Peptides against a protein of PDB entry 6B4E. Designs and how they scored, part 89

Target 1, 295 residues: chain A of PDB entry 6B4E
Amino acid sequence: TNFDKISKMFWHYKDKIAQIKQDIVLPIKKADVNVRNLLSRHKRKINPKFGQLTNSNQQLFKIQNELTQLINDTKGDSLAYHWILNFIAKAVVHQAETEVRVKPESALPLGKLTLYLLVQFPELQELFMARLVKKCPFVIGFTCEIDTEKGRQNMGWKRNNENKWEDNTSYDERMGGILSLFAIITRLQLPQEFITTTSHPFPIALSWHILARICNTPLNLITNTHFVILGSWWDAAAVQFLQAYGNQASKLLILIGEELTSRMAEKKYVGAARLRILLEAWQNNNMESFPEMSP

## One batch from the design tools (peptide; made by RFdiffusion4, then SolubleMPNN)

Design b2_p17_5_s3 (from b2_p17_5, 8 letters changed)
Fold by OpenDDE base, seed 4:
Structure b2_p17_5_s3 (fold): chain B 295 residues (1-295), chain A 17 residues (1-17)
Amino acid sequence: as target 1 above (295 residues)
Amino acid sequence: SVDETLKELEEEYKKLF
């Protein structure tokens, strides 16, 4: 694992967030009143769509079509178009932090919707990835120390209005929710209409990178959160990961489930215990995946 | 290709602890 490369990626996306604020978010506040009114109306229509997802493909396709139309309505103004995509990127991540956090299987419809939008609107890819890395740097396998305020901020820790850090459970659950969404996206196949014309923007190889990079992370930087997000990843993608890479996938699953947990046994992390349970379930031929969506 | 991707992943795996 090249940690310098990972760090460069991390800071690239941090810089991208700053650039988005300067070049998209702030300028739109000074835009023509008609543009601002359009975006306000679209925002109000778009925002509830992510919460309207169910385990129904029919409902998914309906929402995909509605969002596609709403986004296309903004293409006449490049700034408006990029603003609405940035809004969508933020909204999707927020949905992962809230709904997926408490109902991990909801990552499947959300991931399908997101993947569709990422392919349909390629400019969303960089905006979405920047937001993901800001909120959950685990998506690229980045880890730093959290003994400093800056370190905690870099790792996506939030402070409340009283300037108090969120509790460990809240942080773990949020990271798990975001990682579940990303894991789902990486293991989904492209929609049929795109398979022959477009490459997958966030392929299953990115799941490999997450696992490998965490395994190579210095042990003194490994926390309960690492095991929580690995467990979230496992629930979301382990079955499909095994299908994709076969024996090599098995070796890596054993590495995270057995080797990494064993090395950290003295810490008695709850997340590590859960990951061992998942490993044992797999060894007993009881590996589960999220249920497929209904028609 | 799938084969190229697998090769890259194998090389990364060899670099694991």
Scores: peptide ipSAE 0.029, ipTM 0.669, DockQ to the pose 0.191
Fold by OpenDDE base, seed 3:
Structure b2_p17_5_s3 (fold): chain B 295 residues (1-295), chain A 17 residues (1-17)
Amino acid sequence: as target 1 above (295 residues)
Amino acid sequence: SVDETLKELEEEYKKLF
């Protein structure tokens, strides 16, 4: 693992967030009133769509079509187009932080929708990744110390209105929710209409990088959150990961489930205990995946 | 190719701690 490369990637996306604010978000506030009104209307129509997802593919396709039309309506103005995509990126991550954290299986329809949009609108990819890395650096396998204010901020910790850090459980759940979404995206196949014309923007190899980079993380930086997000990843993608990489996948799963948990046993992390249970379930030929969506 | 990717990933695995 090249930690310098990971760090550069992390800061690249941090800079990207600042750039998005400077070049997209702030300028639109000074844009023509007609553009601002258009975007306000579209925002109101787009925002509820993510909460309208169910386990139905029919409902998914409906929402995909509706969002496609709404986004296409903005393409005549580059600034408006990028603004609406940035809004969508934020909304998707927010949905992961709120809904997926409490209902992990909801990552599947959300991931399918997101992947469709990422392919249909390639400019969404950098906006989405920047938002993911800001909120959950684990998606690129980045870890730093959290014993400093800056470290906590870098790792996506939030403060409330009283300037208090969120509780550990809330942070763990949010990170798990975001990571579940990303894991799902990495293991999904492209829609049939794109599979021959487009490469997967966030392929299963990115799941490999997450696991490998966490395994190479200095043990003094490993926290309960690492095990929580590994468990979330496991539920979301372990079956498909094994299908993709076979024996090499198995080695990594054993490495995180057995070796990493054992090395950290003295900490008695609840997330590590759960990951051990997942490993044992797999060893007993009882590895589960999220249920497939209905037609 | 898929094979080349797997080889790269395998090499990355060997470099794990």
Scores: peptide ipSAE 0.027, ipTM 0.667, DockQ to the pose 0.193
Fold by OpenDDE base, seed 5:
Structure b2_p17_5_s3 (fold): chain B 295 residues (1-295), chain A 17 residues (1-17)
Amino acid sequence: as target 1 above (295 residues)
Amino acid sequence: SVDETLKELEEEYKKLF
C-alpha cells in the first residue's frame, strides 16, 4: 500500500470540493432568473425521490426515469447541469448518512439508483467521489490522526450547533452507512443496457483497495470505526467479493476478520467483536447477503 | 480484464502484514 498516493488522492478530492463551491455553487446565484427558478423546482422534485425507494425494482425504475428526465432538462446549460448533478451527489450521500445507517439493506436500491445515474451521467462520477471522500475518507482507505481538530475534520467528523464534536456512536454509524452504499455500488453489475458499452465506474477492485489499505494502516491509527465500516462492508459485499476473487478474497477476509481483530484485541472494540461474529458465520457456511429486490 | 486486475491486486496483497 502506497499511503503517499492515497494522501494525494484524498487532497485531490478536498481541492475538488473547494472547486465545486467556487465554480458551480456560488456562480449559480448570479445566473439568469429562469435558470435559478428551474433549478429550484427541480431540487424540490428530486429531494423526496431518494426516500421513495423501496425493495421494488418497479419503483426503482420509475424513480430512475423521473430523475433522468429532470437532469436532461438542464443539459442545455452546462452550469445548471453540473449544479443539479452536484446536488444529487450530496443528496445520495446524505441518504446514506441518515437512512442506510439505520437500515443497511436500503443501500441496495440506493446503490442501484446511484450506479445507473453514474453511468447515464458520467460527469456525476467525480462530483460523487469528491463528496464521498469528504464525508467518509474510508472509501479510499485514507486514515489520519484524529487527536487534532484538522485531523477530525479530515476524517469527516461533524460539529453540532454548539461547536461540539458528534459522539463516537453517531460518527461510527454515519461512516458505516456511507461505506455500505459504496460497497454495494462496487459489487453491483452494470444495468443490462450498459454492459457492452461502458466499464464499471467504481468496480469491485475498489473494495479490495479498502480492505487492503485498512490492513496496512498503522495500528496506532486503527479505531473502532475501522471495524464498524469493515462490518458494514462485509454485510454489503462479502458474498460478491468472494465470487469475484475466489481464494484471494478468502485470504483477505481472513486477514480483516481474524488477523486484524486479533492484533487489536486488547482494545476490546465492539466493532471488532461484530466482525469476528461475521467471520465465524462464514466459517460455518452461514454468510448472509442482502435479499434481492422484488419485481 | 479480471486477470489484469488480479495481478495488480496481488502485488498489493503481498505487502499486507
Scores: peptide ipSAE 0.029, ipTM 0.670, DockQ to the pose 0.192
Fold by OpenDDE base, seed 2:
Structure b2_p17_5_s3 (fold): chain B 295 residues (1-295), chain A 17 residues (1-17)
Amino acid sequence: as target 1 above (295 residues)
Amino acid sequence: SVDETLKELEEEYKKLF
C-alpha cells in the first residue's frame, strides 16, 4: 500500500470540495432569478425521491426515469446541470448517513439508483466521490490520527451547535452507512443497457483497495470504526467479492476477520467482535448477503 | 486494462502484513 498516493488522493478530493463551492455553488447564487427558481423547484422534486426507494425494481425504475428527466431539464445550462448533480451527490450521501445506517439493506436500492445515475451522467462521478471522501475517508482506505481537531475533521467527525463532537456510536453508524452504500456500488453489475457501452465507474477492485489499505494501516491508528465499517462492507459485498477474486479474496477476508481482529484483541472493540462473528459464520458455510430486490 | 488492475491488486496483496 502506497500511503503517500492515498494521502494525495484524499487531499485531491478535499480540494475538489472547495472547488465545487467556488465554481458551482457560489456562482449559482449570482445566477439569473429564473435559473435559481428552476433549481429550487427541481431540488424540491428530487430530494424526496431517495426516501421513496423500496426493495421493488419497479419503484426503482420509476424513480430512475423521473430523476433522469429532471436532470436532463437542466442540461441547457451547464452551471445549473452541475449544481443539480452536486445536489444529488450530497443527497445520496445524506441518505446513506440517515437511512442506510439504520437499515443496511436499503443500500441495495440506493446503490442501484446511484450507479445508474453515475453512468447516465458521468459528471456526477467526481462530485460524488469528493463528497464520499469528505464524509467517509474510509472509502479510499485513508486513515489519520483523531487525537487532534484537524485529524477528527479530516476523518469526517462532526461537531454540534455547542461545538461538541458527536458520540462514537453516531460516528460509527454514519461511517458504516456510507461505506455500505459504496461497497454495494462496487459489487453491483452495470444495468443491462450499459454493459456493452461503458466500464463500471467504481468497480469491485475498489473494495479490494479498502480492505488492503486498512490491513496495512498502522495499528495505532486502528479504531473501533475501522472494524464497524469492515463489518458493514462484509454484509454488503463479501459474497460478491469472493465470487470476483476467489482464493485471493478468501485470504484477504481472513486477514481482516482473523489477523487484524487478533492483533487488536486487547482493545476489546465491539466492531471487532462483530467481524469475528461474520468470519465464523463464513467458516461454517453460512455467509449471508442482502436479499435481491423484488420485481 | 483488466491486466493492469490485476497486477496492482497482486502488488498490494504482496505488501500486506
Scores: peptide ipSAE 0.030, ipTM 0.665, DockQ to the pose 0.189

Design b2_p17_5_s4 (from b2_p17_5, 11 letters changed)
Fold by OpenDDE base, seed 5:
Structure b2_p17_5_s4 (fold): chain B 295 residues (1-295), chain A 17 residues (1-17)
Amino acid sequence: as target 1 above (295 residues)
Amino acid sequence: DFDKKLKELEEEYKKLF
């Protein structure tokens, strides 16, 4: 694991967030009134769509088509197009923070929708990844100390209006929700219409990187959150990960489920206990995945 | 490729603990 490379990637996306604000978000405020009105109307139509997802593929396809049309309406203006994609990136991550955190299986329809949009609109990929890294650095296996204000900010901790940090449970749940979404995206197959023409933008190899980088993270930086997000990843992607990489996947699952949890046993992390239960279920040939969506 | 990466991971992990 090259930690310098990971750090460079982390700061690249931090810079990208600043760039997005400067080059996309702020300029739209000075754009033509017709463009601003269009984007305002589109924003209001787009935002509810993510909450309208169900376990139905039919509903998913309906929403995909509606969003595609709304996004295509902005392509005539590059700034408007990038603004609407950035809005979508933010909305998807927000949905993971709010809905997926309490209902992990909702990551499946959200992930399918997101993957479709990422392929249909390639410019969304960089915008989405920047937002993911900002909110949940675990998606690229980045970890830093959280003993400082800057460290907590870098790791995606939020403050309320009174400048009080969120509680540990809230942070853990949000990180788990975001990581669940990302894990789902990495293990999904491309829609049939794209398989022959496009490479997967966030392939299953990125799940490998998450696990490997966490395994090699200095122990003094490992927290309960690391185990929580590993458990979230496990529920979302472990079955498909094993299918993809076989024996190599098994070794890595043992590394996180058995070895890492054992080495951190003195901390008595609740997240680690859950991960141990998941490992034991697997050892008993009872590894579960999210149910497939209905037609 | 993955075999090499896993070996590297295993070696790094052993050194860390």
Scores: peptide ipSAE 0.179, ipTM 0.795, DockQ to the pose 0.087
Fold by OpenDDE base, seed 3:
Structure b2_p17_5_s4 (fold): chain B 295 residues (1-295), chain A 17 residues (1-17)
Amino acid sequence: as target 1 above (295 residues)
Amino acid sequence: DFDKKLKELEEEYKKLF
């Protein structure tokens, strides 16, 4: 694990967020009124779609088609197109922060939708990743100290209107929700129509990176959140991860579930305890995955 | 040894990708 590389990647996406604001978000405010009206209408139509997801593939396909049409309507104006994609990126992450947070299995339909959009609209990939890293740097295995305000901000901690930090539980759950979504995306197969024409934009290898980078993180930087998001990842992707990498996956799961938790035992992290339970369940041949979606 | 195990996994990773 090259932490300098990870740090550079982290700051790249921070810069990307700033660039998006400067080059996409702000310019639209000065755009032609017709463009602004179009985007306003589309925003209103797009935003509810993420909440309309269910465990139904039929419903998923419907939403995919609807979103595809709405996005395509903006392609005549590059700025409008990128603005809509950036909006979608933000909306998807927001859905993970809210819905997936409380119902982790909802990551599956959301992830399927997101993956479809990422492939259908490649320009979404950088926008989405930038938003993910900003909100949950764990998706690239980035960790820094949170003893400073800047450190907390970098790790995606939010402050309320009174400048009070969110509580630990809220942060943990929110990070878990976002990570669950990302984990799902990494373990999903491309839709059948894309398998032969497109490479997976966020393949299962990125799950490997998350786990390995966390394992390589200095112990003094490891928090309960790390174990929470590992647990979230486990629920979302462990089965498929094992299928993908076999024995190597097993070794890494043992490394996080047994070894890393043991090294941090003195901290008595609740997230670590849960991860041990997941490990034990696996050892007893009771590893579970999210239920598959209905036709 | 955790570090040894991790190093081994990193080497194995290079073969997987």
Scores: peptide ipSAE 0.307, ipTM 0.881, DockQ to the pose 0.856; fails the geometry check
Fold by OpenDDE base, seed 2:
Structure b2_p17_5_s4 (fold): chain B 295 residues (1-295), chain A 17 residues (1-17)
Amino acid sequence: as target 1 above (295 residues)
Amino acid sequence: DFDKKLKELEEEYKKLF
């Protein structure tokens, strides 16, 4: 694992967030009033759609079509188009932090919607990845110390209105929700309309990188959160990961489930205990995936 | 080559633990 490369990638996306603010968010405030009004209306129409997702493919397709139309309506103005995509990127990640956090299986419809949009609107890819890395650096296997304010900020920790850090449970759950979404995206097949015309923007290989990079992270930087997000990843993608890489996948699952948890046993992390349970279920031929969506 | 990458990962892991 090349940690210098990972760090460069992390800072690239941190810089991208700053660039988005300067080149997209701030300029739109000076745009024509008609453009600002259009975007305000579109924002109000787009925002509730993520919460309207269910386990129904029919409902998914409806929302896909509605969002596609709303986004296409902004293409006449490049700044407006990029602004609405950035808004969508933020909204999707927010949905992962709030809904997937409490209902992990909701990552499947959200992931399908997101993957569709990422392929349909390629400019969304960098905007979305930048937001993911800012909120949850685990998506690229980045880890740093959290014993400093800057370290906590880099790892996506939030402060409340009283300048107090969020509690560990809240952080773990948010990270788990975001990671679940990303894991789902990496293991989904492209929609039928795109499978022959484009490559997958965030393929299953990115899941490999997450696991491998965590395995190679210095032990003194490993926290309960690492095991929580590994458990979230496992529920979201382990079955499909095994299908993709076979014996190679098995070795890596054993590394995280058995070896990494054993090496950290003295810490008695709750997340590690859960990951052990998932490993044992797999060893007993009881590995489960999220249920498929209904027609 | 994925097999090569896995081997490298395994070697790195063995050195770490």
Scores: peptide ipSAE 0.161, ipTM 0.792, DockQ to the pose 0.087
Fold by OpenDDE base, seed 1:
Structure b2_p17_5_s4 (fold): chain B 295 residues (1-295), chain A 17 residues (1-17)
Amino acid sequence: as target 1 above (295 residues)
Amino acid sequence: DFDKKLKELEEEYKKLF
C-alpha cells in the first residue's frame, strides 16, 4: 500500500471540489436567466427521482430514461450540462447519506442507476468521485487522525448549525451508507448495452483497494467507523467479491474479519463485534447478499 | 498479479502487528 499515492488522490479530489465550486456552481448563478430557469426546472424534476427507486428493474429503467432525457436537454450548454451532472452527483451521495443509511439494501437500485449514469455520461465520473471522497474518504482507503478539527473535516465529519460535531452514531451511519453505495457500484456488472463498448468506471478492484488499504492503516488511526464501513461493505459486496477473487478474497476477508478485529479487541468497538458476527456467519456457510431486483 | 499483491499485503500486515 502506497500511502503517499492515496494522500495524493485524496487531495486531488479535495482540489476538484474547490474547482467545481469555482468553475461550475458559482458561474451558473450569473448565467442567462433562461439557463437558470431551465436548470431550476430540471433540478425539481430530477431531485425526487432518486427517492422513487424501488426493488423493480422496470421502475429503474423508467427513471434511467427520464434522467437521461433531462440531462440531454442541457447538453447545448456546457456549463449547464456540467452543473446538472454535479447536482446529480451531490443528490446521489445525499441519498446514500439518508436512505441507504437506514435501508442498506436500497443501495442496489441506487447503485444500478448511478452506474448507468456514470457510463452514459462519462463527465459524471470525476464529479461523483470527488463528492464521494469529500464525504467519505474511506472509498479510496484514506484515513487520517481525527484529533484535530482539520482531521475531522478531512474525514467528512459535519458540524451542525450550532457548530457542534455530529454524534459518532450519525457519522458512522452516514459513512456506512455512502460506502454501501460505492461497494455496490464496484460489484455491479455494466448494463448489457455497454459491456462491449465501455470499461467499468469503478470496478471490483476498487473494493480490494479499500480493504487492503484499511488493513495496512496504522492501528492508532483505526476507529469504530472503520469496522462499521467494513461491515457495510461486507453486506453490500462480500459475496460478489468472493466470486471475483476466490481464495484470495477469502484470505483478505479473514485478515479483516478475524485478524484486524482481534488486534483491536481491547477497544471493544461495536462495529468490530458486528464484523465478527458477519465472519462467523460466513464460516457457517450463511453469507447473505442483498436481494436481487425484480423484473 | 492479484496473488502477488495479496502476498505483499500479507507480508505488510504481518509487519504491522
Scores: peptide ipSAE 0.180, ipTM 0.794, DockQ to the pose 0.087

Design b2_p17_6_s1 (from b2_p17_6, 7 letters changed)
Fold by OpenDDE base, seed 1:
Structure b2_p17_6_s1 (fold): chain B 295 residues (1-295), chain A 17 residues (1-17)
Amino acid sequence: as target 1 above (295 residues)
Amino acid sequence: ETAASKEEQEWLEKVLS
């Protein structure tokens, strides 16, 4: 694993966030009143859609169509179009860190919706990835020290209004929620209408990279959060990962589930204990996946 | 389905060795 390359990628997306603010978010505030009003109306219509997702494919398709129409309404103005996509990127990640964190299986419909939008609107891909990396750098296997303020910020830690860091549990849950979404996206098949004409924007190989990069991370940088997000990934994608890579997947799952947890045993991380349980369940032919969505 | 890349396989071998 080339950690210098990963760091460069991390900072690329950090810079992208800054560029988005300068080139999209701030300029729209100076746009004509009609454009601003349009975007305000669309924002209000779009925002609740993510919370309207259920385990129903029918509901998913309805929301997909509604969002598609709303986004298309902005294409007449490039700035407005990019603004609405950036808003969607932020909203999706926010949904992951708030709802998926408490109901991991909700990542499936959210992931399906997101994947559809990523393919339908390719400009969303960079916006979405930048937001993901900012909020949860684990999605690209980036890790840094968190004993400094800057380190914590880089790893996506938040402070409240009293300038206090969020508690460890809250951070772990948020990271788990975001990672669950990303994991789901990587293991989903493209929608039928795109499968023959488009390559997957975030394929299963990105899950491989996450696992491999974490395994190669210096042990002194490994925290409970690493194991939490690995567990979240496992629930979201392990079955499909095994289907994709077969024996190679098995080896890597053993590596994270057995070897990495063993190396960190002295820390007695709760996340590591959970990951061991997942490994053992798999070894006993009891690996579970999220339930499939209804028609 | 999707096969691991050569690089990924090589990494895996190194880690498992």
Scores: peptide ipSAE 0.024, ipTM 0.674, DockQ to the pose 0.083; fails the geometry check
Fold by OpenDDE base, seed 4:
Structure b2_p17_6_s1 (fold): chain B 295 residues (1-295), chain A 17 residues (1-17)
Amino acid sequence: as target 1 above (295 residues)
Amino acid sequence: ETAASKEEQEWLEKVLS
């Protein structure tokens, strides 16, 4: 694992966030009133769509079509188009932070929707990844120390209006929610209409990177959060990961579930305990996955 | 069953090293 490259990638996306603000968000505030009104109407229609997802594929397809239409309405203006995509990127991540956090299986519908949009609108890919990395650097296997304010900020910690850091549980759960979404995306197959014409934008190999990079992370930087997000990843993608990489996947699952947890046993991390339970369940041929969506 | 090629597996192992 080349951590220098990972750091460069991390900062690339941090810079991208700043660039998005300067080149997309701020300019729209000065745009024509008609454009602003259009975007205002569209964001009001788009925002609730993510919460309307259920375990129904029919509902998913309905929402996909509705969002596609709404996004296409903005393509005549490049700035408006990118603004809407950036809004969607933010909204999807927000949904992961809130709903997926408390209901991990909701990552499946959300992931399917997101993957569809990422393929349908390729410009969303960089916007979405930038937002993911900003909110949850674990998605690219980035870790830094959190002993400083800057370190915490880099790792996606939030402060409230009173400038107080969020509690550890809230942070862990948010990271788990975001990581669940990303994990789902990496293990989903492309929609049938795209399989022959498009490569997967965030393939299962990115899940491998997450696991491998965490395993190679200096132990002094490993926290409970690492184990929480590994557990979230496991629930979301372990079955499909094994299908993709077979014995090599098995070795890596053992590495995170047994070796990494053992090395950190003295810390008594709750997340590590959960991960060991998942490992043991797998060893007993009881590995579970999220239920498939209904037709 | 796995869809990963031997080459991919070797590359992936290298990532772990």
Scores: peptide ipSAE 0.032, ipTM 0.687, DockQ to the pose 0.090
Fold by OpenDDE base, seed 2:
Structure b2_p17_6_s1 (fold): chain B 295 residues (1-295), chain A 17 residues (1-17)
Amino acid sequence: as target 1 above (295 residues)
Amino acid sequence: ETAASKEEQEWLEKVLS
């Protein structure tokens, strides 16, 4: 079944995380001191770049070039190269959990940067997806019960130092931030230098999967978070999604905005209420997208 | 406008059924 496929994909990436630790993260600790020093310096230079993004394409291009140079410096050593890419994957997701969480429109420059790097360095793709799925399984439309500790862990819930689960609002916001980034990536066109030679690594079809899979999720597993991330997705990609799939997109938007919210009305989810508002705005020809970046 | 893939259509049909 399709659900079996999703589960297999989920566990594939969970295994990938473990593999990354064993094959990339741990081995570098035994690498030559010069390699470790190089990576340490590069890490310190790379990490602040994501926070330097603005609504400027010029700034984006500058950062792209700087990161490209820094990453290329590691290509002579396969382990170092994969380590730096894994670091970037983690850093991008962290940026989504922190900055995009509070400023969703910041997903646009971050998404553009990320998409560029994913195409420029194809080995980043699996590393990035593994991190995304670990932190936010919603990106592949995976859902499990959260009534158990393992279930919560699988769905990306965090515990503090006192072993207390994060509050619902914090979880919802983090998931929304990560999903916003992924949604943006799926709806972006490839950079001009790649558009004729490369296929999109995470195309708009993946947004289709997210929506459809959530709609097909058993209702007893649907939570407020599902509606929150759908709202985040909507803000990030609904306009472009409609442009891509037309009438079929409309049907799916109605399913999530009207039918799914109606079926869950008794729960009085705040996220569902917001999604209903987004639907109504669309029906009134007031669907909005994030502001475009400046030259 | 991009046509939905077969898989996407199957998902949609499942939801709509």
Scores: peptide ipSAE 0.029, ipTM 0.676, DockQ to the pose 0.097
Fold by OpenDDE base, seed 5:
Structure b2_p17_6_s1 (fold): chain B 295 residues (1-295), chain A 17 residues (1-17)
Amino acid sequence: as target 1 above (295 residues)
Amino acid sequence: ETAASKEEQEWLEKVLS
């Protein structure tokens, strides 16, 4: 694992966030009144859609179509188009932070919707990835120290209005929610209409990178959060990961489930204990996946 | 089966050796 390369990727996306603010978010404030009104109306219509997802494919397709129409309405103006995509990127990540964290299986319909949009609107890919890395740098296997203010900020820690850091449980749950969504996206097949003409924008190989990079992370930087997000990933993608990589996947699952947890045993991390339980379930031929969606 | 990157495969073999 080349950590310098990972660091460069991390800072690339940090710069991208700043660029988005300067080139998309702020300029729209001075845009034509008709454009601003359009975006305001569309924002109000789009925002509730993510919470309307269920375990129904029929409902998913309905929402996909509605969002597609709303986004297409903005394509005549490049700034408006990028603004609405950036809004969607933020909204999807926010949904992961709030809903997926408490109901991990909700990552499946959200992930399917997101993957569809990423393929249908390729400009969403960089906007979405930048938001993911900002909020949860674990998605690219980035880790830094959190004993400084800057370190905590880099790792996606939030402060409230009183300038107090969020508690550890809240941080762990948010990271788990975001990682669950990303894991689902990496293990989903492309929609049938795209599978023969388009490459997967965030393929299963990115899950491989997450696991491998965490395994190579210096032990002094490994926290309970690392094990929490690994557990979230496991629930979301372990079955499909094994299907994709076979014996090589098995080796890597053993590395995170047995070797990494053993190396950190003295810390008594709750997340590590859960990960060992998941490993043991797999060893007993009882690995579970999220239920498939209904028609 | 989907192949992992060469770099990750090499790392895996190193770690398991």
Scores: peptide ipSAE 0.025, ipTM 0.671, DockQ to the pose 0.086

